# Peptides against a protein of PDB entry 5JNO: the designs that were tried, part 3

Target 1, 112 residues: chain A of PDB entry 5JNO
Amino acid sequence: MVAKFQPPPEYQLTAAELKQIVDQSLSGGDLACRLLVQLFPELFSDVDFSRGCSACGFAAKRKLESLHLQLIRNYVEVYYPSVKDTAVWQAECLPQLNDFFSRFWAQREMED

## One batch from the design tools (peptide; aimed at target 1 Q24 L26)

Design b1_p9_3_s2 (made by RFdiffusion4, then SolubleMPNN; from b1_p9_3, 3 letters changed)
Fold by OpenDDE base, seed 1:
Structure b1_p9_3_s2 (fold): chain B 112 residues (1-112), chain A 9 residues (1-9)
Amino acid sequence: as target 1 above (112 residues)
Amino acid sequence: PEDLTAGFP
């Protein structure tokens, strides 16, 4: 048997917090994008660790990881149980997450 | 455009 996925404490939402986000959402895909912003504000930060230290050369890549997607999907499933179907998740949520995140940074790069 | 969700289920 596989243990149920549990979010880390810093990414735990109460029922009331989740409901507030759901009430602002138009669809499962829209909910996914709103959860992305609320749960992971660090992915939208202009902070560059390489800017402070030329010797570090460490450029934090702004990309989505498995943990991000797992957490988002877990919460979306509460109100949109159809995303438990992987095909639905891949058709309805993943493209919207990708479009939203990529457009955000494409826009920011052009504002410099 | 890059697929930022590529490789994830």
Scores: peptide ipSAE 0.103, ipTM 0.797, DockQ to the pose 0.055
OpenDDE base, seeds 2, 3, 4, 5: peptide ipSAE 0.087, 0.067, 0.066, 0.088; ipTM 0.789, 0.777, 0.777, 0.788

Design b1_p9_4 (made by RFdiffusion4)
Pose (drawn by RFdiffusion4):
Structure b1_p9_4 (pose): chain A 97 residues (1-46, 62-112), chain P 9 residues (1-9)
Amino acid sequence: MVAKFQPPPEYQLTAAELKQIVDQSLSGGDLACRLLVQLFPELFSDRKLESLHLQLIRNYVEVYYPSVKDTAVWQAECLPQLNDFFSRFWAQREMED
Amino acid sequence: PKSIDELWF
């Protein structure tokens, strides 16, 4: 209806780049976690899993898992897995020392 | 292929 949305260049993936990540993904949730790593490595250095970031990931995930357009599917599969991946990463880091 | 958990943890 309203406008063309495009992510900032630094978060833009080519179709080829997206296809490659998908080929390595075991599931929609795994794809979502791989996309978090590829798109937002700054989130892992010295939480900000904020709405714009999550929506960008969802948009990419929907290209290959269109059922993720249903918010219930997003919330049942991908979103818990993203938050648990992120929590686990940070706890692992906290425990290194 | 390995899962993201297997690659990271």

Design b1_p9_4_s1 (made by RFdiffusion4, then SolubleMPNN; from b1_p9_4, 5 letters changed)
Fold by OpenDDE base, seed 1:
Structure b1_p9_4_s1 (fold): chain B 112 residues (1-112), chain A 9 residues (1-9)
Amino acid sequence: as target 1 above (112 residues)
Amino acid sequence: NKSVWEEFF
């Protein structure tokens, strides 16, 4: 048997923390994007720690991984149960996540 | 940037 997905401790939101994000959200897709920023600020970091601190072996990743998406979906599902349907998740949340993330780095690239 | 679709599917 495969255990249910559980977030790592650093990504476990309390009910109050999640509600605060939900209260600021306009839709499931908007909530997904806000969760992305809140849970994974490292994905939006322009700091190259490998140059400043090679000893730590840190390498910044600028990509969304399946684990990121699974965790976000689990939280969105709490207030928008319709995203349990994969078709709804793909139509309402994934495009917004992709657009938001891509636009962020496209803008940063233009500023460089 | 890698598309979220590439990681999800």
Scores: peptide ipSAE 0.032, ipTM 0.688, DockQ to the pose 0.041
OpenDDE base, seeds 2, 3, 4, 5: peptide ipSAE 0.031, 0.031, 0.031, 0.031; ipTM 0.682, 0.681, 0.679, 0.681

Design b1_p9_4_s2 (made by RFdiffusion4, then SolubleMPNN; from b1_p9_4, 5 letters changed)
Fold by OpenDDE base, seed 1:
Order: C-alpha cells, then structure tokens, then sequence
Structure b1_p9_4_s2 (fold): chain B 112 residues (1-112), chain A 9 residues (1-9)
C-alpha cells in the first residue's frame, strides 16, 4: 500500500492558518496561488546566497516541483473537494499556478 | 521558467 501524503513539518499548516488563507481566497485556483506564496517563499526569491555564502552550497530554485503541487492540492482539497478530480485540478488550479508563477518571474526578468 | 505541467506529469 502507498502511504498517504504527509507534508514536511515546515509545511504543516494548522486549521486556523489554512482558514485565514481561505478567507482571503476567491476560488480554488486563487487559494492555490496564495498557498504557493505562503508555503514556498523561497521560490520567489532572486537572492543568490551562493555569492554571500559559497560554503553552504545554496542554490535558489525557480521551478515548481511535483511535491509543491501535491502539497498545495492537499490543502485546496480541504475546502474545494472537487479538485480530487484530476480533470478539475488541471482545469481550475494548474493553469492559474503556472500563469502566476511564470508572470512573476517574467516581471522580474524585465527589471534586471 | 519550467512549466508546471512539465514537473507534474
């Protein structure tokens, strides 16, 4: 049997924390984007820590990975159970996540 | 940036 998905401890939200984000959200897709920002602020950082600390070997990642999406989907599912359907998740949440993330870095590229 | 679709599927 495959174990049920468990978020890493640093990404475990309490019911109150999740509700606060939900209360600010207009839709499942909007909730997904807000969760992306709240859970993974490191994905939105253009700071190259390797210049200041080469010994730590830190490299900023600017890509959404499967684990990020799975974790977001689990939280969205709490208030929008319809995203349990992969077709709904692909139609309502994934495009918004992709557009939001892509536009963010496109804007930052223009500022460089 | 890598597409969300490329990482998810």
Amino acid sequence: as target 1 above (112 residues)
Amino acid sequence: NKSVWEEYF
Scores: peptide ipSAE 0.069, ipTM 0.713, DockQ to the pose 0.041
OpenDDE base, seeds 2, 3, 4, 5: peptide ipSAE 0.064, 0.068, 0.065, 0.068; ipTM 0.708, 0.711, 0.706, 0.711

Design b1_p9_4_s3 (made by RFdiffusion4, then SolubleMPNN; from b1_p9_4, 6 letters changed)
Fold by OpenDDE base, seed 3:
Structure b1_p9_4_s3 (fold): chain B 112 residues (1-112), chain A 9 residues (1-9)
Amino acid sequence: as target 1 above (112 residues)
Amino acid sequence: NLSVWEQYF
């Protein structure tokens, strides 16, 4: 048997915190997107900040990586066990995550 | 364009 999922402390949600997000969610895909924002705000770093600090050469990473998705999926599974099925995860959650994330940055680029 | 699919698989 596999050990119980235990995310890093910085990505640990209490049952109450997760419940709050779930209560605001309309679907598993919607929950996934909300978790994306809540767990990984660094992926949505301000563009102006990156432009303002040219001396340090710092640029925020704007990539949605597999680890992010794995963590999100584990939380989504708590209330939507069906996403344990990879086909369901790929059909219901991944497209919404991709669209949400890509649209976010596309819109930001247009506003600049 | 950011593709989650390309990074996930």
Scores: peptide ipSAE 0.087, ipTM 0.725, DockQ to the pose 0.042
OpenDDE base, seeds 1, 2, 4, 5: peptide ipSAE 0.086, 0.086, 0.082, 0.072; ipTM 0.723, 0.720, 0.722, 0.711

Design b1_p9_4_s4 (made by RFdiffusion4, then SolubleMPNN; from b1_p9_4, 4 letters changed; failed a check: a repeat of another design)
Amino acid sequence: SKSVEELYF

Design b1_p9_5 (made by RFdiffusion4)
Pose (drawn by RFdiffusion4):
Structure b1_p9_5 (pose): chain A 97 residues (1-46, 62-112), chain P 9 residues (1-9)
Amino acid sequence: MVAKFQPPPEYQLTAAELKQIVDQSLSGGDLACRLLVQLFPELFSDRKLESLHLQLIRNYVEVYYPSVKDTAVWQAECLPQLNDFFSRFWAQREMED
Amino acid sequence: SLYELAAEV
């Protein structure tokens, strides 16, 4: 309806880059976690899993898992897995010291 | 690694 949305260049993936990540993904949730690592490594250095970031990941995930267009599927599969992946990463870091 | 962690979750 309204406009063409494109992510900032630093978060733009080529179709080839997206296909490669998908090929290594075990599931939609795994794809979502791999995309979080590839797109937003600054989120892992010295939470901000904020809405724009999550929507960008969801947009990529939907190219290959179109059922993720259903918000219930997103919330049942991908979103818990992303938050638990992120929580686990940070707890692991907390515990190193 | 982060990908192994992603697989575990």

Design b1_p9_5_s1 (made by RFdiffusion4, then SolubleMPNN; from b1_p9_5 with Y3A E4D)
Fold by OpenDDE base, seed 5:
Structure b1_p9_5_s1 (fold): chain B 112 residues (1-112), chain A 9 residues (1-9)
Amino acid sequence: as target 1 above (112 residues)
Amino acid sequence: SLADLAAEV
């Protein structure tokens, strides 16, 4: 037996909150992207230290980590149980997450 | 990249 994954309190969604996101989603991959934005808005904020100090030139790069992907997958599994299969997760959700996240930051970099 | 994401799963 394996213990059920429990998200940290700050990333706990109610059934109603999750249902609202699901109702707006077209697929498991789309749901994953919507969960990414909803759960981790901090990953889409730019921390630009160069704004205050041109000599520093330091801008923190945001990245998706194990906890982010694990949490998203666990919520997606509620309505798309097929993503329990790693091959399905890698084919249906990870490409969508990668494209969405990479495009966001690529666009921001071009605007700077 | 996808490879990086897959490694995090």
Scores: peptide ipSAE 0.037, ipTM 0.706, DockQ to the pose 0.051
OpenDDE base, seeds 1, 2, 3, 4: peptide ipSAE 0.037, 0.029, 0.027, 0.029; ipTM 0.703, 0.673, 0.663, 0.671

Design b1_p9_5_s2 (made by RFdiffusion4, then SolubleMPNN; from b1_p9_5, 3 letters changed)
Fold by OpenDDE base, seed 2:
Structure b1_p9_5_s2 (fold): chain B 112 residues (1-112), chain A 9 residues (1-9)
Amino acid sequence: as target 1 above (112 residues)
Amino acid sequence: SLADLAREV
């Protein structure tokens, strides 16, 4: 038996919350991007580690990881069951997510 | 759970 994916509590949306995001979304890919922003705002923030740790000099590298994508996909599937098909997910959602995320940080890098 | 979400949607 394969255990069903269960979101961590901090990433658990109610039906009303998810519906609100869906109502603002124009497509499955758009929904995925909105979920990315809503679920993982930490991926879009500059974290000054020097403020918390002056010694480590660690700079957080923001990356989209498998758990992020898995969680987003599971929520998208609620309203867009077609993304259960990996080909659809890769065609409709993954490029949108990757482009959105990469453009965000590319723009930030250019502004620095 | 996600299953619960699906039912409420």
Scores: peptide ipSAE 0.047, ipTM 0.714, DockQ to the pose 0.035
OpenDDE base, seeds 1, 3, 4, 5: peptide ipSAE 0.045, 0.040, 0.039, 0.045; ipTM 0.713, 0.709, 0.711, 0.716

Design b1_p9_5_s3 (made by RFdiffusion4, then SolubleMPNN; from b1_p9_5 with Y3F A7R)
Fold by OpenDDE base, seed 4:
Structure b1_p9_5_s3 (fold): chain B 112 residues (1-112), chain A 9 residues (1-9)
Amino acid sequence: as target 1 above (112 residues)
Amino acid sequence: SLFELAREV
């Protein structure tokens, strides 16, 4: 018996919610980026991870973790089954995710 | 745009 990956409840999208995002998406990579924003808005916030103490200077690293990527991939696969192939995922989605995320913060840093 | 979407969160 193989355990099936299941999103945590806070990241569980209904079919309607997912469809809405898909309808706004132009490609698998674009869908991935939109899912990133939708599922993990905290990654695009200036709010420090350590909300309890402003004096410590601790800030969470702005990076996409394995769990983020796995969750996004699982939803992308629903409408773009080809990303089940790791090579396709790495060619079509991962670069767009990383570029989008990096460029977002680069732009924000210039605006501040 | 994606950036606009992200800035709205």
Scores: peptide ipSAE 0.516, ipTM 0.933, DockQ to the pose 0.168
OpenDDE base, seeds 1, 2, 3, 5: peptide ipSAE 0.515, 0.508, 0.513, 0.515; ipTM 0.933, 0.932, 0.933, 0.933

Design b1_p9_5_s4 (made by RFdiffusion4, then SolubleMPNN; from b1_p9_5 with Y3D E4D)
Fold by OpenDDE base, seed 4:
Structure b1_p9_5_s4 (fold): chain B 112 residues (1-112), chain A 9 residues (1-9)
Amino acid sequence: as target 1 above (112 residues)
Amino acid sequence: SLDDLAAEV
C-alpha cells in the first residue's frame, strides 16, 4: 500500500471542477497552466501580502514553489498519466508553466 | 530540483 499525496483542502478540486478545466485544455502543459491560475490566483494578484502590514516593509515575492508544482502535477496526472515520468513532466509541463508565469508578470510590468 | 526550474517574479 502506497501513500497518496493529498492536497490541502483549499487546493482540493472536485472531479467536476477538474473535468471542466481539462475540457478547456489543449495539452498536459496547457492543463498545467490552467491549473496554476485556478489553484493559485494569489500568484497573479497585484496585492502585496505586506499591504495589510504597515509595519513590515517586505513585499511578498511571487514564485512558483515546489508545492505549487507538486499540486499541479498531481492533477495533471489524472488525465495525463505520462507526466508521472519526471522527464515527461519536465519536458511537457514545467517549461510551459515557467514561461506562462514569467511572461504574465513581464507583460504586467510593461503595462502603463 | 523542480523548484530550480520554477519562475521567480
Scores: peptide ipSAE 0.064, ipTM 0.767, DockQ to the pose 0.053
OpenDDE base, seeds 1, 2, 3, 5: peptide ipSAE 0.063, 0.057, 0.058, 0.063; ipTM 0.783, 0.772, 0.752, 0.761

Design b1_p9_6 (made by RFdiffusion4)
Pose (drawn by RFdiffusion4):
Structure b1_p9_6 (pose): chain A 97 residues (1-46, 62-112), chain P 9 residues (1-9)
Amino acid sequence: MVAKFQPPPEYQLTAAELKQIVDQSLSGGDLACRLLVQLFPELFSDRKLESLHLQLIRNYVEVYYPSVKDTAVWQAECLPQLNDFFSRFWAQREMED
Amino acid sequence: FLSIEEEWF
C-alpha cells in the first residue's frame, strides 16, 4: 500500500545468503536465532532485542516460513525462541566470571 | 545439522 521498505545495507542479505542460512536451519525458530546472530552481532558484545530488529528477522523468516505472517505463529514459535536464545547467551556470559 | 543452541552453548 504505502512504500518500499528496505533494511539498511549492513542488514541486507542476498537471496543466496538467506538460502544458505535456511539450509542450515532446523526450524523457523532456529532460523530466527541464526538470523539474529548474522544480522546483529553488535547485540552480543559489550535487552535491545527491540521491535525494529525483531521485525527485520521476522521479514526474513517469512520468506521461507510464510505461516509466520500470522502473528500467533510468530509469537508461538519464533519469538520465545529468540528471547530464550538471547537470555541464555547473556546468562552464559554472566556466569563465565 | 546442529541447532544454533548446540553450536553456541

Design b1_p9_6_s1 (made by RFdiffusion4, then SolubleMPNN; from b1_p9_6, 4 letters changed)
Fold by OpenDDE base, seed 3:
Structure b1_p9_6_s1 (fold): chain B 112 residues (1-112), chain A 9 residues (1-9)
Amino acid sequence: as target 1 above (112 residues)
Amino acid sequence: NLTVEEELF
């Protein structure tokens, strides 16, 4: 039997909170992006971005790690069970997460 | 249960 993944308390959403996000979402991929912002606001912080060197062009690497993606996927699955299929997850959610996240930081770089 | 890290640019 596969153990159910339990999110850490700081990443635990109530049914009402999740429903609110779902109600604002147009798709599983959109839901994934909204969950990304809701669960991990620290990934959108200027703290790491400011560590970059404007003179040398060094920039902090941005990535979504396994824990982030697993948590998002687990919540998305509640309302979009099709993402339990890895192919669906990779086609519908991962690209949108990547696009959203990369565009966010690309825009921030342009604004600096 | 598959999780994959995604590098973002």
Scores: peptide ipSAE 0.045, ipTM 0.718, DockQ to the pose 0.068
OpenDDE base, seeds 1, 2, 4, 5: peptide ipSAE 0.043, 0.042, 0.044, 0.041; ipTM 0.695, 0.707, 0.697, 0.698

Design b1_p9_6_s2 (made by RFdiffusion4, then SolubleMPNN; from b1_p9_6, 3 letters changed)
Fold by OpenDDE base, seed 3:
Structure b1_p9_6_s2 (fold): chain B 112 residues (1-112), chain A 9 residues (1-9)
Amino acid sequence: as target 1 above (112 residues)
Amino acid sequence: NLSVEEELF
């Protein structure tokens, strides 16, 4: 038997909180992006962790890790059960997450 | 459930 994924307490949304986000969302992909912002504001931080070494040219990689994606997908599935299908998840949600996140940081770079 | 990381631009 496959164990049900349980979010850590810091990433637990109430039904009301999730519904509020869903009500503002136009699609599963849009919902995924909104969940990204809501659950993981730290991924949008201006903190430069590479500041300690300006000489080495190190830059922090921007990525969504397994936990991030698992959490987002599980919440999206509540209102968009079709994303339980990996093909749907990869077509509808992952590209939008990537585009949204990439555009965010691209814009921030231009605004510097 | 996904277990793969996604690198973003």
Scores: peptide ipSAE 0.052, ipTM 0.743, DockQ to the pose 0.045
OpenDDE base, seeds 1, 2, 4, 5: peptide ipSAE 0.049, 0.048, 0.040, 0.042; ipTM 0.713, 0.736, 0.687, 0.700; seed 4 fails the geometry check

Design b1_p9_6_s3 (made by RFdiffusion4, then SolubleMPNN; from b1_p9_6, 6 letters changed)
Fold by OpenDDE base, seed 1:
Structure b1_p9_6_s3 (fold): chain B 112 residues (1-112), chain A 9 residues (1-9)
Amino acid sequence: as target 1 above (112 residues)
Amino acid sequence: NKTVFEELF
């Protein structure tokens, strides 16, 4: 039996929830960015989780990890099957994801 | 309700 990729419970979308996001999206790349915001709001938080925790000293890093990208890609391919091709994913979705994420934090850092 | 992954994968 081959194990299938399953998202963690907190990142599982129903068909209706995904459809709602798709209806707001203009492209695969746009859908990817919307999924990023909807699935992982913690990546956009200003909260320093290390503040108040002297013991752990851990601050959540604002970085897109493999799990984030894999989840987004799997949802995007439901409506845009072409992203199953890695070259298409890297050309159409990854640049938009990286641009959106980097611009968000660049803007926030400038405003602080 | 089933999730997208449960339905499609």
Scores: peptide ipSAE 0.094, ipTM 0.734, DockQ to the pose 0.030
OpenDDE base, seeds 2, 3, 4, 5: peptide ipSAE 0.090, 0.064, 0.063, 0.068; ipTM 0.734, 0.702, 0.704, 0.705

Design b1_p9_7 (made by RFdiffusion4)
Pose (drawn by RFdiffusion4):
Structure b1_p9_7 (pose): chain A 97 residues (1-46, 62-112), chain P 9 residues (1-9)
Amino acid sequence: MVAKFQPPPEYQLTAAELKQIVDQSLSGGDLACRLLVQLFPELFSDRKLESLHLQLIRNYVEVYYPSVKDTAVWQAECLPQLNDFFSRFWAQREMED
Amino acid sequence: FLSIDELFL
């Protein structure tokens, strides 16, 4: 309806780059976690899993898992897995020392 | 393939 949305260049993936990540993904949730790592490595250095970031990941995930267009599927599969992946990463870091 | 949990965590 309204406009063309494109992510900032630094978060733009080519179709080839997206296909490669998908090929390695075990599931929609795993794809979502891999995309979090590829797109937002600054989130892992010295939470901000904020709405714009998550929506960008969901947009990519939907190219190959179109059922993720259903918010219930997003909330049942991908979103818990992203938050648990992120929580686990940070707890692991906390515990290193 | 391995999961991202097995590779990154």

Design b1_p9_7_s1 (made by RFdiffusion4, then SolubleMPNN; from b1_p9_7, 4 letters changed)
Fold by OpenDDE base, seed 1:
Structure b1_p9_7_s1 (fold): chain B 112 residues (1-112), chain A 9 residues (1-9)
Amino acid sequence: as target 1 above (112 residues)
Amino acid sequence: SLSVEELYL
């Protein structure tokens, strides 16, 4: 027996908020990308943690973690129940998330 | 090939 995944309060969307995102989405993969932007704007921040601290040598990491993906998947499956199948999630949503996220930062790096 | 745990740029 595994407990139902429960989003942290800061990532709990109301039905109306989720519907607004769904209404703008064309597919499960598209919905996943929109949820990524809406739920986790901090992953798209221009903040350089090494700026102002040359001694720490810290390089900012840009990655999607398990919690991010679990939250996105939980909301996507409300309207696209096929993503409950891991194979479908990996084939239809994960590649689009990766492409969107990687292209975003690749473009930002080229602007510098 | 893509992990469900983490994705990197």
Scores: peptide ipSAE 0.051, ipTM 0.745, DockQ to the pose 0.048
OpenDDE base, seeds 2, 3, 4, 5: peptide ipSAE 0.050, 0.050, 0.049, 0.047; ipTM 0.741, 0.738, 0.737, 0.734

Design b1_p9_7_s2 (made by RFdiffusion4, then SolubleMPNN; from b1_p9_7, 6 letters changed)
Fold by OpenDDE base, seed 3:
Structure b1_p9_7_s2 (fold): chain B 112 residues (1-112), chain A 9 residues (1-9)
Amino acid sequence: as target 1 above (112 residues)
Amino acid sequence: NKSVFEEYL
């Protein structure tokens, strides 16, 4: 049998915390987006490290990676076990996550 | 804008 996924401590949610997020969610996709915000607030930060250093031009990448998605999916599965099916995950959650994340930064880019 | 999650779909 596959070992139970254990998220890093900084991404650990209690049952109560998860329930609260679920109660505020309208769907599995919505839950995924809310988890994205709750688990990875750094992905929504306006911090620009390149602003202070023109020489290096280093800036944090606003990118959602596989680990982010895996963590989100594991929590979504608790209340929406259907997302264990990859097809469901790709149809219900991934598009929602993509739209939410991309629109967030697109909007911020327009405001700047 | 370009899809951030295109590679996951």
Scores: peptide ipSAE 0.085, ipTM 0.738, DockQ to the pose 0.045
OpenDDE base, seeds 1, 2, 4, 5: peptide ipSAE 0.079, 0.077, 0.079, 0.082; ipTM 0.725, 0.726, 0.735, 0.728

Design b1_p9_7_s3 (made by RFdiffusion4, then SolubleMPNN; from b1_p9_7, 5 letters changed)
Fold by OpenDDE base, seed 5:
Structure b1_p9_7_s3 (fold): chain B 112 residues (1-112), chain A 9 residues (1-9)
Amino acid sequence: as target 1 above (112 residues)
Amino acid sequence: PLSVEETYL
């Protein structure tokens, strides 16, 4: 049998914590973005981490990857069960997540 | 384009 997806302990929200975020959210997409900020503040840090080369200072790209998305979706679906439908997730949440995250770093790159 | 695996490159 396939095990149910479980977030790592560091990304486990209590019901109360999740409710607080939900109460501030205007939509599933908005909730997704709020969860992104709350769960993964490291993705918004100015700290660069090297990938494969510590000497040259090559920094790994900041990516919002599958695991991040799965974690966010897992919480969003608690209060917005429609996102269990992939089409809904892709229409309502993914675009907002992508726009928010991309815009954030695009703006930061322009400031550098 | 949007990706289900990653959103930002």
Scores: peptide ipSAE 0.065, ipTM 0.751, DockQ to the pose 0.050
OpenDDE base, seeds 1, 2, 3, 4: peptide ipSAE 0.051, 0.055, 0.062, 0.047; ipTM 0.753, 0.752, 0.759, 0.714; seed 4 fails the geometry check

Design b1_p9_7_s4 (made by RFdiffusion4, then SolubleMPNN; from b1_p9_7, 4 letters changed)
Fold by OpenDDE base, seed 2:
Structure b1_p9_7_s4 (fold): chain B 112 residues (1-112), chain A 9 residues (1-9)
Amino acid sequence: as target 1 above (112 residues)
Amino acid sequence: NLSVEELYL
């Protein structure tokens, strides 16, 4: 049996919270982007943790990992069941997420 | 062409 995906407690949204985000969303892709911001604000921080820790050798990367995408997709599926199809997810949501995330950091890099 | 596992800038 395939285990049901369960978000970590810190990423668990209530039905009311999710509905609020959905009500503001124009599409599944837009919903995905809004979820990205709401669930993972740390990905939009310019804090360089690697500079603060020389002992751990950590180098922060600006990337979305599988856990991020899985969590977002899980919530998007609630109101847009079509994204259960991987092809739909890749066509409707992933490009939006990538564009949004890339544009965000591109704009930040241009700030004086 | 985007990976379902990771997205990069």
Scores: peptide ipSAE 0.050, ipTM 0.728, DockQ to the pose 0.049
OpenDDE base, seeds 1, 3, 4, 5: peptide ipSAE 0.048, 0.050, 0.043, 0.049; ipTM 0.723, 0.728, 0.723, 0.726

Design b1_p9_8 (made by RFdiffusion4)
Pose (drawn by RFdiffusion4):
Structure b1_p9_8 (pose): chain A 97 residues (1-46, 62-112), chain P 9 residues (1-9)
Amino acid sequence: MVAKFQPPPEYQLTAAELKQIVDQSLSGGDLACRLLVQLFPELFSDRKLESLHLQLIRNYVEVYYPSVKDTAVWQAECLPQLNDFFSRFWAQREMED
Amino acid sequence: PPSGTVEPH
């Protein structure tokens, strides 16, 4: 309806880059976690899993898992897995010392 | 390595 949305260049993936991540993905949730690592490594250095970031990941995930267009599927599969992946990463870091 | 099955459109 309204406009063409494109992510900032630093978060733009080529179709080839997206296909490669998908090929390694075990599931929609795993794809979502791999995309979090590829797109937002600054989120893992010295939470900001904020809405714009999650929506960008969801948009990429939907190219190959179109059922993720259903918000219930997103919330049932991908979103818990992203949050638990992120929580686990940070707890692991907190425990190193 | 193993991979998941993507969904059709």

Design b1_p9_8_s1 (made by RFdiffusion4, then SolubleMPNN; from b1_p9_8, 3 letters changed)
Fold by OpenDDE base, seed 5:
Structure b1_p9_8_s1 (fold): chain B 112 residues (1-112), chain A 9 residues (1-9)
Amino acid sequence: as target 1 above (112 residues)
Amino acid sequence: GPSGVVEPK
């Protein structure tokens, strides 16, 4: 028996907050993308240290990590329990998350 | 470029 996963306090949503996001969502994949934006706004911020210093040339790349995906999946499961199945999660949610996140940064790259 | 996604354990 494994203990229930608990999110860090900074990523804890109330039932009312989660319901508000769910009410705007059309599917589990759509809900996942909305949770990504709501929980992790820092992943969508531009971090370009080379803008102020051409010598360092350092630019941080944003990545979706295990913690991000796990937290999103846990909340999606509340209203879409089918994503407990890894095959469903990989077919319905992960492609949506990857496409949304990749397109965001690809678009930003083209605007530069 | 496009971002990669890794599965949580």
Scores: peptide ipSAE 0.046, ipTM 0.714, DockQ to the pose 0.037
OpenDDE base, seeds 1, 2, 3, 4: peptide ipSAE 0.044, 0.038, 0.045, 0.043; ipTM 0.709, 0.697, 0.712, 0.701

Design b1_p9_8_s2 (made by RFdiffusion4, then SolubleMPNN; from b1_p9_8, 4 letters changed)
Fold by OpenDDE base, seed 5:
Structure b1_p9_8_s2 (fold): chain B 112 residues (1-112), chain A 9 residues (1-9)
Amino acid sequence: as target 1 above (112 residues)
Amino acid sequence: GPSGVVESK
């Protein structure tokens, strides 16, 4: 028996908040992308330290980590139980998350 | 730069 996963307090969504996002979603993959934006806005912040400092050249790296994906998957499962199957999660949600996130930053790189 | 994605548990 495994303990139920509990999100950190800062990533808790009420039933009403989740339903509002679901009502705007067209699919499990679409819901996953919307949850990504809502839960982790910090992953989309334009933090470029090299722009203001030529000496250090430090640039923040943006990536989706296990915690991000697990939290998103947990909420998606509420309305799309099929994503409990890893094969379904990998086919329906992960590609859309990766595409959405990578395109966001690819576009930002081109604009600079 | 490019973004990365890792597998969830």
Scores: peptide ipSAE 0.044, ipTM 0.697, DockQ to the pose 0.036
OpenDDE base, seeds 1, 2, 3, 4: peptide ipSAE 0.035, 0.042, 0.033, 0.043; ipTM 0.680, 0.685, 0.671, 0.687; seed 4 fails the geometry check

